# Peptides against a protein of PDB entry 6GMG, part 286

Target 1, 331 residues: chain A of PDB entry 6GMG
Amino acid sequence: DSDDRVTPPAEPLDRMPDPYRPSYGRAETVVNNYIRKWQQVYSHRDGRKQQMTEEQREWLSYGCVGVTWVNSGQYPTNRLAFASFDEDRFKNELKNGRPRSGETRAEFEGRVAKESFDEEKGFQRAREVASVMNRALENAHDESAYLDNLKKELANGNDALRNEDARSPFYSALRNTPSFKERNGGNHDPSRMKAVIYSKHFWSGQDRSSSADKRKYGDPDAFRPAPGTGLVDMSRDRNIPRSPTSPGEGFVNFDYGWFGAQTEADADKTVWTHGNHYHAPNGSLGAMHVYESKFRNWSEGYSDFDRGAYVITFIPKSWNTAPDKVKQGWP

## One batch from the design tools (peptide; made by RFdiffusion4, then SolubleMPNN)

Design b2_p22_7_s3 (from b2_p22_7, 7 letters changed)
Fold by OpenDDE base, seed 1:
Structure b2_p22_7_s3 (fold): chain B 331 residues (1-331), chain A 22 residues (1-22)
Amino acid sequence: as target 1 above (331 residues)
Amino acid sequence: SAENAEKAALINKAGAEAAAKA
């Protein structure tokens, strides 16, 4: 019950974290200890450590989305999302493959569609685009200069994104970022901003007008990336969970993982920060835990989800919530 | 608010499924 959510208490700025514990290849800690780590490592504004504010602690208390929220400075809008889908693999497997024993046709098609997404290529595409955007930001002191730089960069790379409409989330993303307009943020200066990445896991079968089978086993045609750009239309994502396939079965609505702006070239070595659930220390769910997972652990996801998207947003360069290097756990 | 309820409904099975996958 969401009514059991509690805002974690403030932690002293000088309080060092307790050691994280290993959890199935991940580093795990309770939310209060993550706040301690966050204050030591990620809280910096203009090079100065900050205590996590009550507002930020409240955002964090919402669970996995809370981790992305506190680090990005805004609730995820998911407008600029990327993925990679192997259409040839999908078609071939549907044609030449067969359902497993006890697997329905709808379940087979849903599974084949899920398996036709490439999480690593999706992540790589988002990193590529973020790099282009960062180059466009670097010397741009107004939005017009940023957009001009962006178009030039895309043209030089022969990127299909150059053909996107001016109203596309791709071109409007910076303008629509609150921290870009803030005095202590970007102050309307693109060169003060940088692109960052987070990921969302969600269910494809969210259309209530579709068949029950699609809601239970996935919609093979939903949330595919556009050819050439890799853009995913997220407009139909309404945070609707997978429908139960058996009595008593329940699924979660979404998962969020924070990457930021790590420079590690090897995807497998990148660290993804996420939470398990909203903070309910006195409720049935218990205290919120924060996980720092390697890409393999993150990208594997759960049976609750059959889609993964990699989303670009922006934060001020003066924030340290997206450092070049992220260490897993503590110390 | 309804929005807050949707935001809070993050019941992540991360621990349970991680255990199942180990």
Scores: peptide ipSAE 0.033, ipTM 0.721, DockQ to the pose 0.061
Fold by OpenDDE base, seed 5:
Structure b2_p22_7_s3 (fold): chain B 331 residues (1-331), chain A 22 residues (1-22)
Amino acid sequence: as target 1 above (331 residues)
Amino acid sequence: SAENAEKAALINKAGAEAAAKA
């Protein structure tokens, strides 16, 4: 019931976090303690520490998406998404592989498709593109200059993204970012913005007109990246969860992980921040917890999901929600 | 708007899956 969500109370600006708890290679804490950490580490605007506003606390209270929301400054639109899919592996496994004992053909195909996605390569592609975008942003003082720089960078790298339509989310992403237009944000100056990354886990079998098997076991053909670009058409993602395969089974609709703009070259050392569920301290779900996971822990996902996408958005450089280095846990 | 935000009801499955793999 949506009615149990509560906005976490304000935390004093100077209140230090309690230590995070280790949990299966992750660092875990209650949402209120994350707010404390956020205020100490991520809250800075133009180098000044800020208290998390009521609005930001409300955004955060929505759980995993809330973590991405508060740090990106907008509700995730997921328009500029990247993934990596091994078509050859998929085809070969379908041809030469066999269903496991008790596995249906549809279940087999869904599993093989899931396994044909490479989360690390998907993440790498997003980082590559974000880097190109950041170079294009650096000295661009208007959108036209940014787009020109971007096209030049793509041409120099012989990147297939250079062939995208001008209306593509790739080229329109900056102009569609609210904080880009804000006076205290980008103020329409691309050089004041930086590209950031978050990830979404979701279910492929969302087409209601498709077979029940696809809804239960995945749609092998859904949400594949375009060859060359790595772009995923997210237009069909409607946050529909996996259909139950047995009575009483339930799946969640999505998971979001915030990466930001970490410079750590080793993917395995990157930290992903995410929440478990909406904050319901007086409800059955209980208080929201925030996790800081290494890439391995994040990319493993859950059985609820068979797709991962790495999404690029933009934030003002004046925000410290996406620092170069993220320390897992506290202290 | 917050009104359009879909609720994530992730249950801490990390522990359950880790326990199942152990």
Scores: peptide ipSAE 0.031, ipTM 0.703, DockQ to the pose 0.039; fails the geometry check
Fold by OpenDDE base, seed 3:
Structure b2_p22_7_s3 (fold): chain B 331 residues (1-331), chain A 22 residues (1-22)
Amino acid sequence: as target 1 above (331 residues)
Amino acid sequence: SAENAEKAALINKAGAEAAAKA
């Protein structure tokens, strides 16, 4: 029950983390130890190490979303989301494939749709766009200059995003970022900001007016990326979990993974930071754990989810929550 | 898996959203 959520206590600023534990190819630790790591590695504002505030610890306590929240500085809005979907694969598998033994037609179609998403290509698209945005930010001292730079970059690359409306999440994302407007953040100067990436796993079958089969096995047509841009309309994502397929079965509403702004070119070597659940040390769920996973471990996801999106947001360059290099675990 | 069991808990988005707006 969410009523069991507890805010982790403050950790001394100079307290070093305990070693992380290996877990299924990931590095794992309890939330309090992650706070220690965060203070040593990610807490820096204008080059100065900071203690995680009570507010930040409260955000973190919400689990996987809390990791993204504390590092991005805002609750995820998920407006600027990217994915990759292989339409030809989907059509071919539907035509030539067959349901597995015991698999319903709806289950088969949902599975085929899930398998037609390419997580690596979706991630690469988000990185490509983030790179374009970062180039547009670099020497822009007002929003108009940023937008002009962005349009030029897109035109040079013949990118379909150049055709997006001025009010689209793509062009409005910066102005809608609270830290951009903050005096100690961007201070309305785009050149003080950088693009960062996180990922969300969620369920496609969220439409309550749809068939029970779609809610149980996925909606093959939901949350597909737009051709050319790779943009996913996330407006219908209401954090509704997968419907149970059997009595006693339950699914989680979402998972969030923080990537930030790592420069590692090999996707398989990138590190994704995420939590298991809200912090309930005295409850049935227990203490929150934080995982640092390689891309393969992150992108595999869970049966709870049939969609992955890679989302772009912005943070001040003065924050160290998205360093160029992320080391898995401790030390 | 044990990991999947730990993930079976719903994250209270409603509470998080309320906290974000406060």
Scores: peptide ipSAE 0.027, ipTM 0.683, DockQ to the pose 0.246; fails the geometry check
Fold by OpenDDE base, seed 2:
Structure b2_p22_7_s3 (fold): chain B 331 residues (1-331), chain A 22 residues (1-22)
Amino acid sequence: as target 1 above (331 residues)
Amino acid sequence: SAENAEKAALINKAGAEAAAKA
């Protein structure tokens, strides 16, 4: 129950982290130790270290979403999401493939759909778009200039995003970012902002009006990217977990991984920061742990989820929550 | 897997959304 959630205590600004522990190819630590690392590495505003505020610690305490929340400065809206789906693979596997022994038709279709998503290509698309956005931001001192730059960049690249409506999440994302409007943030100056990326894992079978089989095994048609743009309509994501397939089985509603703005060109070398669950040190779940995973470990996901999306948002350039280089673990 | 068991912790999104709206 949410009632067991506790806000982690404040950590002294000068307290260094304890070493992270390796766990299945990722670095792991307790949330309190992550706060220490965060204060040393990611807390900087205008080049000055900051103690994580009570509000930020409260956000962090919510688990995986809390990691993205504290680093992005806002609760994830997931409006500007990208993925890659191989439609030809999907059609061919449905036509030529067969259910495994004991696999239902619905389970087979759900699995084939899941396997038809390419996490690496989805991530690459998000990085490409973020790069275009960053170029559009660089010399834009008002939103109009940003939008004009963005349209020009898209036209030059013959990108299908150029055809998106002006009210689309793609064009409205900056103006809808709270930190863009803040005096100590963007102050309505696009050139003070940068695009950042996080990822969300979630379940496709969220439609309560759909068949029980879709809720148990996935909806093969749900949350596919639009051709050409790679945009995913996230409006139907209500954070509904997968339905149990057996008595006593339970699934988690989502997972969030923070990437930020790493410049590492090799996707496999990028670091994704995420949490396991809300912080409940006195509850059955125990203390929250934070993980720093390589892309492969992140993108593998869990059986709880059959969709991955890569989401773009914005943060002030004065924040150090999205540095060019992220080191896994500590030291 | 042990990892799946640890992630079975329901991220209280309802609480997070409420907190974000407050």
Scores: peptide ipSAE 0.026, ipTM 0.676, DockQ to the pose 0.249; fails the geometry check

Design b2_p22_7_s4 (from b2_p22_7, 11 letters changed)
Fold by OpenDDE base, seed 4:
Structure b2_p22_7_s4 (fold): chain B 331 residues (1-331), chain A 22 residues (1-22)
Amino acid sequence: as target 1 above (331 residues)
Amino acid sequence: SEEDAKRAELINQAGKEAAEKA
């Protein structure tokens, strides 16, 4: 139970991390050791190492979401989310495909929908948009200038995002970022901010008013990206896990992976940082572990989830939580 | 299986509580 959650103790600023261990193609370590790495590599504010604060350690202790939380500086709001869905593939598979032996129609439809999402294209779309946003940020010293630049960039690229409402998460994301308003953060200067990316895996069948089959096997129509923009309406995501299909079966509510602002062009070489569960060193779950996975390992997801979204948020450029290059593991 | 091992390690229930507090 969450009542067993413990905030990891402080680590000395100069303590070097122990080597990470390989685990199914990813690098793994205990949360305390990740804190050590974080302090050495990611903690820098204006080029100076910082000890992870008690507040940050507390955020981190919440598990996979904690990794994104500590690195983004805020709890994930998931408002600016992107995905890619192959509608033609979906329709064709539904029409021409057949349920597997023992597979129900609902299970078949849910599976086909899941398989019709392209994680790589979704990630690429988010990176494309983040790049546009970063260009719009570069020389903008107020929000108005940023928005004007953004609209110009989108118009030049004939991007459908140019037609989004001014109140949409797309245009409001920056002003709704706490670190943008902080004196030691953006200080209301867009040029001090950069776009960053994280990913969320979650279950589509979250509507309690829907059929039990949708809750068990997925809702094929839920959380699809809008055509042209790739935007996913995340308003219905309430962190509700998949419903059990058999007695005693349980599913996890979500997974979060931190990408940040890596410049590696090859998606397969990008590193995603995530956690397994809340830190409970004295509980049944044990200590929290942190994983650094390649995109392949991250994008595979779990049977607990049938949706993946790539979310854009912002951090100050003075933070080193989203460096251009991330090294997997330690050393 | 690899998936089962990964899944067994993935328990993110505390994240929901964090969302409620935020």
Scores: peptide ipSAE 0.030, ipTM 0.715, DockQ to the pose 0.323
Fold by OpenDDE base, seed 5:
Parts: sequence; C-alpha cells; structure tokens
Structure b2_p22_7_s4 (fold): chain B 331 residues (1-331), chain A 22 residues (1-22)
Amino acid sequence: as target 1 above (331 residues)
Amino acid sequence: SEEDAKRAELINQAGKEAAEKA
C-alpha cells in the first residue's frame, strides 16, 4: 500500500556509505546508504557537495522511478523514447515459428514480439541521439540556436529525425525541461544543459479496449519504434501493469533505470541504478533498496514487462548526477 | 506534486521478481 511510504531521514553530508552487497551480479544497498553515496558522488552542484534535500529524499522514496526522479530533477515524462525492433525477425518467427507446448497463439505472438526488441540497439540509438543533441547544445546560447544546430547535425548525418515535426517530443524536449528554465539550472541557455538517458520497462498490453489476451500476454503491435528514427510513441503508456494470467498473480507496472551520461563505450560495462519498491520500513515491503546493475542485468528485465524504452532528457551540466564514469557499489 | 505522487502510487506496489527470489 502506497500509504506506507516513508521519506528516508536526512543523512549527514560527510557520512560515508557502508559497503554495498553483491546481489545477483548487482551492487545492492538500503536507500539510506544510497543517499550517503549520492551525497558523496552525485550531489555536486557547481563542484560542491550537497545534502540531499527533503524533497529529493521524498522523490527517491518512490522506488525505481525515484532514483531516476532525483537524478534527473523531474518525474519521468518518457516523451523522447527510443527502441529497436527487428521487423523481419518478428514476421519470420510469426510465419515459421510455432507455439510452445501449452502456449496459446496470443502468448506466442506476445513472446515473439518481446524477443524482437533489441535492448542493446535501442540503447545505442539513444546514445547516438544524445550525442547529436550534446553537440547541438554545446555552443547554443538560445533555443533557436540549439534547434538550428540540431537540424544541421541531423542533416549532416542523414538522420531521419531531421524530418520530425517541430512540435515533436524530439524538438520540444529541451524547452519542456524544468531545469532548463531554472535560474540556477540552464537559465534558458542550452549550452548549460546536457542530454542524459534513463530506461523504462513496461507492459505493452495496456489498451483496455483490446482483447484480454493482449492484456495478459502482450500487444505485439504496441510501442514499436518508428522506422528510421527509432522513436517510440509513449502516449499510450498509462502505467498499467500486465493482467494476471492466474488467480493471485500480480505484476508491477514499471521499472526505471538511471544511466545518465556515462561515456563507457562498451554497453555491457555501463551501470544502471534502480530501486526495488517504495520505501516502507514499517510496512510489509520493508525498506527500499537501491541496485547498481550492469547493462545485462538491467536489460534482462522481468516477466512483468515486455517493452523497454531508452529515454532522453536533460539536466544542467552543473549537476553531477550523470557523471562520465559510474563506479558500481561502494567502495 | 499530488499528480506526481499519484503517478508514483501506481509504482512498484509489488516486490520485483528479484526481490521475491531473494
């Protein structure tokens, strides 16, 4: 019950974190200890450590989304999302593949669709686009200059994103970022901002007007990336979980993983920070835990989800929530 | 905001599989 959520207490600014624990190839710790690490490593504004504010601790307390929230500075809007889908594989498997023993046609189609997404290529596309955006930001002192630079970069790369409408999430993402407009943030100066990435796992079968089978086993046609751009229309993502397939079964509505702006070229070596659930130390769920996972462990996801999206947003360069290098765990 | 809280209330009310497996 969300009513059991508690805001973690403040941690002294100079309190060092306890060692993280290994957990299924991840580094794991309790939320309060993550706050300690965050204050030491990620809290910096203009090079100065900051205590995590009550507001930030409250955001963090919401679990996996809270990790992305506190580091991005806003609740995830998921508007600028990328994925990779192998249409040929999908069509081929549907045509030539067979349901497994006991698998319904709907289960088969849902599974084949899920398997036709390539998480690594989706992530790579997001990184590519973020890189283009960062180049466009670098010397742009107003939004118009940023947009002009962006269009030029896209034209030079013959990127299909150049054909997107000016009102698309792609072009509007910066101006819709609160921290861009903040005096102590971007102050309407694109050159003070940088692109960052997070990932969302969610369920495809969210359309209540669709068949029960799609809600239980996935909608093969939902949340596919547009050809050429890789953009995913996230407008239909309403945080609706997978429908139970058996009595008593329940699924989580989403998972969020924070990547930021790591420069590690090997995707498998990138670190993704995420939480398990909202902080409920006095409730049945218990204290929130924070995980730092390698890409493989993150991208594997859970049976609760059949879609992954890699989302671009922006933060001020003065923030250290998205450093070039992220070390897994502590020390 | 209340809206953010409402959005977040829909979040992770169940332990993730990894947590359930632990």
Scores: peptide ipSAE 0.023, ipTM 0.641, DockQ to the pose 0.078
Fold by OpenDDE base, seed 3:
Structure b2_p22_7_s4 (fold): chain B 331 residues (1-331), chain A 22 residues (1-22)
Amino acid sequence: as target 1 above (331 residues)
Amino acid sequence: SEEDAKRAELINQAGKEAAEKA
């Protein structure tokens, strides 16, 4: 019950974390210990360590989304999302493949669609776009200059994003970022901001007007990236979980993983930070745990989800929540 | 299984709704 959620207590600024625990190739710790790490490593504003505020601790307490929330400074809007889908693979497998023993046609189609997404290429696309945005931000002192720079960069790369509408999430993302407008954030200066990435896992079969089979096994046509741009229309994502396929079965609504702005070129070496559930130390769920996973562990996802998106947002450069290098675990 | 163990840990239901009310 959401009523069991508790805000983790404040941790002294100078308190060092306890060692993380290995868990299925991940580094795992309790949320209170993550707060300690966060204060030592990620809390810096203008080069100064900060204690995690009560508000930030409250955000963090919401679980996987809380990790992205506290590090991005806002609740995820998921508007600027990217993915990669192999349409040829999908068509070929549908044509030449067959359902497994006991697999329904709908289950087969849903599975084939899920398998036709390439998480690595989706992540690469988001990184490419974030890089373009960062170049556009670097010397832009107003939004107009940023947008002009962005259009020039896209034109130089012959990127299909150059054809997006000025009101699209792609061009409006910066102006819609609260920290961009904050005096202690961007202060309306694009050059004070940087692009960052997080990922969301979710269910495709969210349309209540669709067939029960789509809700149970996935909608093969939902949440596909647009050709050329890689943009995913996330407007239909309402955090609706997968429908049960058997009595007593239940699925989770979403998962979020924080990447930030790591410069590691090898995708497999990148670290993704995420949480398991809301913090309920006195409830049935127990204390929230935070995981630092490699890309392979993150991108594998769960049976609860058949879509992954890589989302771009912005944070002030003065924040250290998205450093160039992230170390897994502690020390 | 590893998947079952991971799935048992992942419970993020009602997170957004709670945040919107706060």
Scores: peptide ipSAE 0.037, ipTM 0.719, DockQ to the pose 0.251
Fold by OpenDDE base, seed 1:
Formats: sequence, C-alpha cells, structure tokens
Structure b2_p22_7_s4 (fold): chain B 331 residues (1-331), chain A 22 residues (1-22)
Amino acid sequence: as target 1 above (331 residues)
Amino acid sequence: SEEDAKRAELINQAGKEAAEKA
C-alpha cells in the first residue's frame, strides 16, 4: 500500500556506514545505511560533503527509481534510451527454432525476442554516445556551441544520430535538464555538465488493446531500437507490468539501476546501484534495501521484464553522484 | 511525474524479491 511509504530519517553528516552484507554476488544494505555511505562518498558539491536533504530522502524512499532519482537530481523521463537488438538472430530462431515442451507459440516468440536483445551492446552504445556528448560539452559555453560541437563529432564518426531531427530527445536532452538551468548547477553553461547513464527494465506487452498473449508473454515487435542509432521509442512505456499467466501470479512494473559515469572499460566490472521496494519499515514490505551489483547481476534482470534500456541524462560536474570509480559495498 | 512516483511505490512487492532468493 502506497500509504505505508515513509521518508527515512536524517543521518548525521559524519556518521560512517556499517559494513554491507554480501548477497548473491551483490553488496546489500538497508536504506539508512546507504544514506550514510552516500553522504560520505556521493554527496559532494564543489568538493564539500552534504547531508542528504529531506527532499532527497523522500525521493530515495520510492525504491529502485529513488536511487536513480537522488543521484541524477530528477525523476527519470527515459527519453534518451538506447538498446541493441539482433534482427538476424531473431529471424533465424523464429524460422529454425521450436517451442519448448509446454511452451505456447506466443511464449516462444516472446522469449526469442527477449533473447535477441544484447544488454552489453546496448550499454556499450550508451557509453559511446555519452562519450561523444562529453566531448561536445567540454569547451561549449552555450547551447548553440554544444549542438555545433555535437554535430561535428557525429559527422567525424559517421554516426547515424547526425540525421536526427533537432527536436529529437537526442538534441533536446540537455536543455530539458533542470540542473543545467540552475545557478548552482550548469548555470546554462554546457561545459559545467556531464553525461551520465542509468538503466531501466520493463515489460514490452503494455498495449491494452493488444492480445492477451502479448500482455502475458511479451510483444516481440515492441520497444526495438532504431537501426543505426540504437534509439528506443519509450513513449509507449506506461509502467504497466506483465499480465499474470496463472492465478495468483503478480509482476513488478519496473526496475532502475544507476551507473553514472564510471570509466571502467570492462563492462563486467562496472557497479550498478539499485533498490528493492519503497521504504515501509512499519508495513508488510519492510525497510527498503539498496544493492550494489556488478553488470552481470544487474543485466540478468527478472522474469517480470523482457526489455532493458540504457538512458543518458546530465548532471553538473560539481556533483559527485557519478564518480569515475565506484567501489562495491563498505568498507 | 506524480503519477509515475505513485507507481514506483509498487516496485518489488512480488516477483523481484522471489527472484533474488532463487
């Protein structure tokens, strides 16, 4: 029940976190202890530690999305999303593959579509684009200069994104970032901003007008990346969960994982921060937990989801919510 | 949005916790 959500209490600025608990290759802790770590490691503005504000603690209390929210400074809009889909694999498996024993045709097609997405290549594409954007930001002191630099970088790389419309989320993402316009943020200076990445897991079969089979087993044609660019149209994502396949079965609406701007070249060594559920210490769900997972643990996802997207947004360089190096757990 | 925030409160009420234990 949404009425059971509670904002975690304030933690003293100098309070050190307790050790994280190892859990299935992840580091796990309760939300209050994550706040302590966040204040020591990620809270810095212009090199100074900050106490997590009441507003930030409230954002965090919403669960997995709260982790991305507090670190990005805004609720995820998911407009600039990337993925990788192997069309040849999909076609080949549909043609030459067979349903498993007891698997329906719709279930088979949904599974084959899910398996045709490559999470690592999707993540790599997002990192590539973020790098291009960061180069375009570096010496740009107004939006016009940023856009000019971006177009030049894309032309030099012969990137299909150069053909996107000026109104595309790709070109409008910076101007639509609240922290870019803030005096203590970017102050309308692109060179004060950097690109960051988070990931969303969600269900493809969200169209209520579609067949029940698509809602239960996935829509093989939904949320595919555009060829060449890797852009995913997220406009149809309405946070609708998978439909039950049996009585009593229930699925979660989404999951969010925070990566930020880590420089680790090996994807498998990158750390992803995410939460389980909203904070309900006095409710049936209990206290919120925060996880720091390696890419393998994050990208595996859950049966609740058949799509993964890697999303680019921006934060001020003065924030330390997206450091070059992230350490898993504590100490 | 506020609507999205309300929906976020429903995260992990069922399947995700079970999957983490498997």
Scores: peptide ipSAE 0.028, ipTM 0.648, DockQ to the pose 0.092; fails the geometry check

